# Designs tried in a protein design run: peptides against a protein of PDB entry 4Z5W. Part 211

Target 1, 305 residues: chain A of PDB entry 4Z5W
Amino acid sequence: IPDVFLELNKLWYFSAQSNLFNGEMPRSLSNSRSISLLSLRNNTLSGQIYLNCSAMTNLTSLDLASNSFSGSIPSNLPNCLRLKTINFAKIKFIAQIPESFKNFQSLTSLSFSNSSIQNISSALEILQHCQNLKTLVLTLNFQKEELPSVPSLQFKNLKVLIIASCQLRGTVPQWLSNSPSLQLLDLSWNQLSGTIPPWLGSLNSLFYLDLSNNTFIGEIPHSLTSLQSLVSKENAVEEPSPDFPFFKKKNTNAGGLQYNQPSSFPPMIDLSYNSLNGSIWPEFGDLRQLHVLNLKNNNLSGNIP

## One batch from the design tools (peptide; made by RFdiffusion4, then SolubleMPNN)

Design b2_p28_3_s4 (from b2_p28_3 with S2E E5K Q6L N8E S12E Q13K V27I)
Fold by OpenDDE base, seed 2:
Structure b2_p28_3_s4 (fold): chain B 305 residues (1-305), chain A 28 residues (1-28)
Amino acid sequence: as target 1 above (305 residues)
Amino acid sequence: SEALKLLEEAFEKNKPPSDYVPEPTNII
């Protein structure tokens, strides 16, 4: 990419995604005062990520996903006082989240999907201080770690939490009950155990629940038949979505389906591939907004109502 | 129930991909 961004003093949007750009990010781009949205996704850019946050005073969205960047996560990003959305998916950092992210008050949406992030306990302890954090994606990290159950963890404004495919151990953590605005929860493809907690049915905005491919036991909580978002249409507040899309793949080898907004996900309860027992509650018939109920590959018994 | 049967039919039609990967796919 040419180092000419000093001359582009009116450039507020720069998208150069899905090209053949290589080398380092241009220094003039890292110092741009005008840029609000920067996307360099799906290139072969390399080196360390550096942003001059004192110069980049208009930066609101950063997408550097699917590049060959290396080194640590830039600890100075919280100094970008208007930066809301960060997509660092598929950047192989091999790092922990910086302690400086405790001060990241502008942050609303963060993805580190498949970024070789380590220490989930430290990551969640840091990120709980991000008061405006609504979307958190941590899929394909923290391999075989334990999902912390510390009751003091609090994500008050969290709407989307995705921590899939981590082989995480532990139980569904009680601290999630402190997130009453939660709309989408995906903890699929882990090694989570114990029972599914009844308090999940008290999350009145929860329309998408994926707990599939775990080691859950016991009965399906009857409280899941009373999820208010799946009973009535009234709570579909279109809130500002992250500037990065979500992807759901059919298989590891398939192209992912792109979802531009959390609201574009089908209303779903997936509890498949567990060790759940007991009957299917007939009151699942009251969930008039539910599109997908997947209970396959469990130890369920009785009649299908 | 007839409602659960409709949900199973909706599941088969809408079969969302089983593996959630919230990362940019390289459009190859």
Scores: peptide ipSAE 0.022, ipTM 0.462, DockQ to the pose 0.051; fails the geometry check
Fold by OpenDDE base, seed 5:
Structure b2_p28_3_s4 (fold): chain B 305 residues (1-305), chain A 28 residues (1-28)
Amino acid sequence: as target 1 above (305 residues)
Amino acid sequence: SEALKLLEEAFEKNKPPSDYVPEPTNII
């Protein structure tokens, strides 16, 4: 990418995604006062990510995903006072989330999917201070760590939480009960154990639940048959999507289905590939908005209602 | 809001076909 952005003092939007750009981010781009939306996703950009947040006063969205950037996560990003959305998916940082992110009050949507992020406990302890955080994607990180169940963790405004494919140990974390606005929860492809907690059925906005491919035991909580978002249509809160897409893979070898908005996901309960027992509750028939109920590959018994 | 939505829509329309994204950025 040429270093010409100094003259582009009116450039509000720059998208150069899905190209063959290599080298470092141009210094003039990292100092752009005009840019609000920056996407360099799916290139071969390298080096350290550096943004002059004192210059980049209009930056609201940053997509650097699927690049060859290295080094630390930029600790100065919280100084970008208008920065709301960050996609750092598939950047191999091999790092922890910076402590400075405790001050990231503008942050609404964050993805570190497949970014070699370490220390989930520190990550969640830091990110809980982001009062405006609504979307958090941490898939393919924290390999074989324990999902913290610290009840003091508070994500009050969280709507989308995706922490899939981490081989995480532990249980469904009690602190998620403090997220009453949660719409989408994906904890699939982990090593989570214990029972599915009944308080999940109290999340009145939860329309998408994926707990598949874990080691959950016991009965399906009857409270899941009363998920208010799946009983009635009236709770479909149209929210602004993050400026990054979501991808559901049906299997490891398939292409991902792209979803541009959390609301574009089919209303779903996926509890498949666990060790759940007992009966299927007939009251799942009351979930008139449910598109997908996946209970396969469990130890369920009795009659199919 | 509308201008941002129009830019988001223009951004979505100008996304290269999914076939050129070798791997999803946010795997769910």
Scores: peptide ipSAE 0.017, ipTM 0.490, DockQ to the pose 0.255
Fold by OpenDDE base, seed 3:
Structure b2_p28_3_s4 (fold): chain B 305 residues (1-305), chain A 28 residues (1-28)
Amino acid sequence: as target 1 above (305 residues)
Amino acid sequence: SEALKLLEEAFEKNKPPSDYVPEPTNII
């Protein structure tokens, strides 16, 4: 990309997605005072990510996903006082979340999906201080780590949590009960164990639950039949709209489904590929907004209602 | 119910991991 952005003093939006751009990010772009939305996703950009947050006073959204950037996560990003959305998916950092992110009060949406992030305990301990954090995507990181169950962890405003395909150990963490606005939870493709906790059914905004491909045991909590968001449409909850799309692979040989908003996910309970036992509750019939109930490949017994 | 069975059958294909992948939009 040519270093000509100094002349573009009115540039508010720059999208150069899905091109063949290589080399480093232009220094003039990293110093742009006018830019609000920057997307360079799906290129071959390399080097370290550097943003001059003192110059980039209008920066609100940053998408650098699917690039060949290297080095540490930029610790100065919290100094970008208007920066709300960050997509760093598929950037191989091999790093921990910077401690400076404790001060990232503008942050609303963060993705590090498949970014070789390490130390989930430190990451969650840091990110809990982001009071405006609504969307957190950490899929394909923290390989074989333990999902922390520390009850002091608190994500008060969290609406979307996706931590899939990490081979995480542990249980469904009690600290998630401190997130009453949670709409989407995906902990699929881990090594999570224990029982599914009944308090999940108290998350009245939860319309998408994926706990599939784990090692959960015991009965399905009856409280899941009482998820208010799945009983009635009347809870028009303000949707978290991150400036980055979600991708869900449906088939190993198919392209991922792009979901532009969390609400574009079908209302779903997926508990498939566990070791759950007991009956299927007839009261799942009360979940009139539920599009998908997947209980496949468990130890369930009794009558299918 | 028969509806629950149809919902189970529709999801038979191994859901691969939720990969938040900006897929290369192959503009072919």
Scores: peptide ipSAE 0.048, ipTM 0.504, DockQ to the pose 0.031; fails the geometry check
Fold by OpenDDE base, seed 1:
Structure b2_p28_3_s4 (fold): chain B 305 residues (1-305), chain A 28 residues (1-28)
Amino acid sequence: as target 1 above (305 residues)
Amino acid sequence: SEALKLLEEAFEKNKPPSDYVPEPTNII
C-alpha cells in the first residue's frame, strides 16, 4: 500500500479487503485524521500493528483480520476514543489481552477469533470493564483453559458471546445470568461439563444457543421451552451489527458461511453431541420462532412428543 | 401430535443441510 494518506485528508472510508497487499501498514495511514472506517481484512500485511490514536481521532472501525501481523496486541487502542469495532481474527498474537483494555469505553464489538489469545480469566476480567461491549468473539483461543465461573464477572450490555472451539473446561458460568440482553451464545466445541442451568431460559432475548459438542449431563432444562424470543416475534431487537462479518463453517473442510449480522443467524437451540438424558419436552412446540432444534447424539429417551 | 407438527415445521423452515456439522460460530 503506498504511503500517500497524508494527501487524502478527507478520506473517511478506506476498504481494501481481500486483495494482495503485503508489507507493513503505511505510516500515513496509521496517522490519518480523516479515516473513520479502516478495513484491510484478508491481505498479507505484516509487522506490528501500530495506530497513532492521538492522530486517528475519527477512527470508529478497524478490521485487520486475516493478515500476517505479528507481535503484541496494541495496548494504546483504548486511546482511540471513537473506536467501536475491532476485528483482529486470525492474527496470531500469542498474547494476553492488554490490561489497558479495562479503559476501552468506546469498544462495542471485539473479535479475536483464532488469534492465539491466552488467559481467558484475565481476558474476561479485563473486558468486563468495557461497559459498551455488545459483541465478543473469542473462538479458537485459550486451549485447555478453564472457563471462569467467578460470579463477580459482569457483562451487562453483552448481546453476542462466542467462545467456541477452545477446549475449555468448567461449567456454564453463572455470571452470564447477569447479561439479560444476551441474544446469541455459542460455547460449542469445548469440554464444558455439569448440567445446563435453568436460568438460561430466563434470557428473554436469547434466540441462538449453541452448547453442542460438550460433556453436559442431566435433563434439558424445561425453562428452555419458555425462551421469550423464540415464543414471540416482538422480541427480535434488530440492533446495529458489528462492522465485521461472522463466519460459520458447515464442515471442517468447507468454506465458512458469512453472516453479516447476528440477526442473520437462524433462531436455534443446539444441544447436540452431549450426554443429556431424559425426555424431549413437548413444550418445545411452543417455540414458534425456533428454526433449528438439534438434540442429536445425546442419551435422550422416551417418546418424541 | 400438535407439538410434534410444530417441531417438524420448525425443523423444515431452517433444516440445516444434512452435512451441516454445527461448527463454532465465527470461525474466521
Scores: peptide ipSAE 0.021, ipTM 0.477, DockQ to the pose 0.085; fails the geometry check

Design b2_p28_4_s1 (from b2_p28_4, 14 letters changed)
Fold by OpenDDE base, seed 2:
Structure b2_p28_4_s1 (fold): chain B 305 residues (1-305), chain A 28 residues (1-28)
Amino acid sequence: as target 1 above (305 residues)
Amino acid sequence: PITTVPEKRPLSEEEKKSLNLVFEVAAK
């Protein structure tokens, strides 16, 4: 990308997605005082990520996903006082979350999906201090680590948590009960064990639950038949979605389907490919808003209601 | 699994099997 942004003092939005741009990010862009939304997703940009947060006072959204950036995660990003959304997916950092992210009070949406992030315990310990964090995507990181169950972890404003395909060990962590506003939980494609905790059914805003492809045992908790978001049409207040889309892989689409908002996901309970036993509760029929119930490849018995 | 970028890698046979059995609960 040419270094021509010095004269663009009114540039509010710049999108150069899905091009063949190579080399480093232009210094004039890294110093833009006017830019609010920056997306350079799906290029071949390289070098160290650097943003002059003292200059970039209007920056609210950053998407650098699917580039060839190297080095550390920029520790100065919390100094970008208006920065709300970050997509760093498919950047191979091979790093931990910077300790400075404890001070990232403007942060509302963060994705490191498939970014070679290490140390989930440190990552969650740091990110719990982000009081405005609503969306957290950590899919395809932390390979074979243990999902921390530390009860002191608190994500009070969390709406969307996705930590899929990490081969994580452990159980469904009790600290998630401290997130009463949780709407979407994806912990699929891990090595999580134990029972599915009954307190998940107390998450009144939870409309999408994916615990598939784990090693869960025991019965399906009856409390899942009373998930309020699936019983009644609560007006899902369209909370401000992140400025990045979500992708769910399907068999017919190698790239996955795009979902622009969390609310675009069909209401779902997926418990498939576990070791669950007992009966299917007939009270799943009370979940009038449920679109997808997937219980396949378990040890369930009795009648299908 | 959900990501924030398109997944370019082919699906494994296990991943293919996991995606095919969606019970559409026909909302009446």
Scores: peptide ipSAE 0.296, ipTM 0.682, DockQ to the pose 0.191
Fold by OpenDDE base, seed 5:
Structure b2_p28_4_s1 (fold): chain B 305 residues (1-305), chain A 28 residues (1-28)
Amino acid sequence: as target 1 above (305 residues)
Amino acid sequence: PITTVPEKRPLSEEEKKSLNLVFEVAAK
């Protein structure tokens, strides 16, 4: 990418996604006063990520995902006072989340999906201080770590939490009960154990639950048949979605389906590939908004309702 | 699993088995 952005003093949006750009991010771009949305996703950019937050006063969205950047996560990003959305997926940082992110009050949406992030305990302890954080995607990190269950963790405004494919140990963390606005939870493809907690059914906005491919035992909590968002349509508050899309693989040979908003996901309960026992509750029939109920590959018994 | 980029990694055999079993309830 040429280093010409100093002359582009009116540049508000720059997207160069899915090109063949290599080398470092242009310094003029890192110092742009005008840019609000920056996306360089799916290139071959390398080196360290550096943004001059004192210059980049209009930066609101940053997508650098699927590049060959290296080094530490830029600790100065919280100084970008308008920066709301960050997609750093598929950047191999091999790092912890910077302590400076405790001060990241503008942050609303963060993805580190498949970014070799380490220390989930530190990550969650830091990110709980981001009071405006609504979307957190940490898929394919923290390999074989333990998901912290510290009740003091508080994500009050969290709407989307995805921590899938981490091989995480532990249980469904009780601190999630402090997130009453949670709409989407994906903890699939871990090594989570214990029972599915009944308080999960008290999350009145939860329309998408994926606990599949874990080691959960016991019965399906009856409280899941009372998930308010799946009983009635009333609570589909269209909130501002992240500036980055979500992807879910549905087929072995297909690219992941793109979902531009969390609301584009079908209402779902996926508890498949666990060790759950007992019966399927007939009251799942009360979940009139539910599109997908997947209970496959468990130890369930009795009648299909 | 949900990601914010297309996952190009090959699926494990377990992941393949999991995905082949998604009942599309065609809302007719």
Scores: peptide ipSAE 0.313, ipTM 0.711, DockQ to the pose 0.192
Fold by OpenDDE base, seed 3:
Structure b2_p28_4_s1 (fold): chain B 305 residues (1-305), chain A 28 residues (1-28)
Amino acid sequence: as target 1 above (305 residues)
Amino acid sequence: PITTVPEKRPLSEEEKKSLNLVFEVAAK
């Protein structure tokens, strides 16, 4: 990308997604005072990510996903005082989340999906200090680590948590009960064990639950039949969504389906491919807003209601 | 699994099998 952005003093939005741009990110972009939304997703950009946060006073959204950037996660990002959304998916950092992210109070949405992030314990301990964090995507990281169960972890404003395909060990962590606004939980494709905790049914905003492809045992908690968001029509309050889309793999589409907002996901309970036993609760019929109930490939018995 | 980028890698046979059994309850 040519370094011509110094003259673009009114540039508010720059999107150059899915091109063949190579080399480093232009220094004129890294020093832009006017830019609010920057997306360079799906290019071949390389080198270290550097942003002059003292200059970039209007930066609110950053999407650098699917580039060939290297090195550490930029520790100075919390100094970008208006930066809300970050998509660093498919950037191979091979790093831990920097300690400076404890101070990232502007942060609302963060994705490191498939970014070779390490040390989930440190990551969650750091990110819990981000008081405005609503969306956290950590899919395809932390390979074979243990999901922390430390009860002191608190994500009070968390709405979307996705930590799929990490081969994580452990149980469904009790600290998630401290996230009463949780709407979407994906812990699929891990090695999580134990029972599914009954307190999940107390998450009144939870409309999407994916615990599929784990090693859960015991009965399905009856409390899941009482998820309020699935019983009653939610008033579609347009909540502020991340400036980056979500993608879910489906059999018919090698790229997956794109979901522009978390609310675009169909209401779902997926407990498939576990070792759950007991009966299917007839009271799942009370979940009138539920679009998908997947209980396949378990040890369930009794009558299908 | 949900990501924030398209996954161009081929699905494993296990991933293919896992995705085939979505009971779509028709949205009223």
Scores: peptide ipSAE 0.292, ipTM 0.681, DockQ to the pose 0.193
Fold by OpenDDE base, seed 4:
Structure b2_p28_4_s1 (fold): chain B 305 residues (1-305), chain A 28 residues (1-28)
Amino acid sequence: as target 1 above (305 residues)
Amino acid sequence: PITTVPEKRPLSEEEKKSLNLVFEVAAK
């Protein structure tokens, strides 16, 4: 990418996604006063990520995903006072989340999906201080770590939590009950154990639940049949709109489906590939907004309702 | 699993098996 962005004093949006750009991010871009949305996703950019937050006063969205950046996560990003959305997916950091992120009050949406992030306990302890954090994606990190169950963890405004494919141990953490605005929860493809907690059914905005491919035991909580978002249409759930799309793998060898918004996901309960027992509750029939109920590959018995 | 980038890796045999038994709740 040429180092000419200082001359572009009116540049509000720069998108160079899915090109063949290589080398380092140009210094003029890292110092742009005008840029609000920067997307360099799916290139071969390398070197250290550096942004001059004192210069980049208009930066609101940053997508650097799927690049060959190296080194540390930029600890100065909280100084970018308008920065709301960050996509750092598929950047091999091999790092912990910086302590400075405790001060990241502008942050609303964060993805580190498949970024070799380490220490989930530290990550969650830091990120709970981000009072405006609504979307958190941490898929394919924290390999074989334990999901912290510390009751003091609090994500008050969290709407989307995705921590899938981490081989995480532990149980469904009680601190998630402190997130009453949670709409989408994906904890699939971990090694989570214990029972599915009944308080999940108290999350009135929860329309998408994926607990598949874990080691959960016991009965399906009856409270899941009363998930208010799945019973009635009336909750105009404020849509968290991160400036990055979501991707879910489909059965077809074709690339994952793109979902531009969390609301584009079909309402779903996926509890498949666990060791759940007992009956399928007939009251799942009351979930009129539910599109997908997946209970396969469990130890369920009794009648299919 | 949901990600914020397209995953190009082929599905494992376990992942392939995980996708086939979806009960579509027929909206009446």
Scores: peptide ipSAE 0.298, ipTM 0.682, DockQ to the pose 0.191

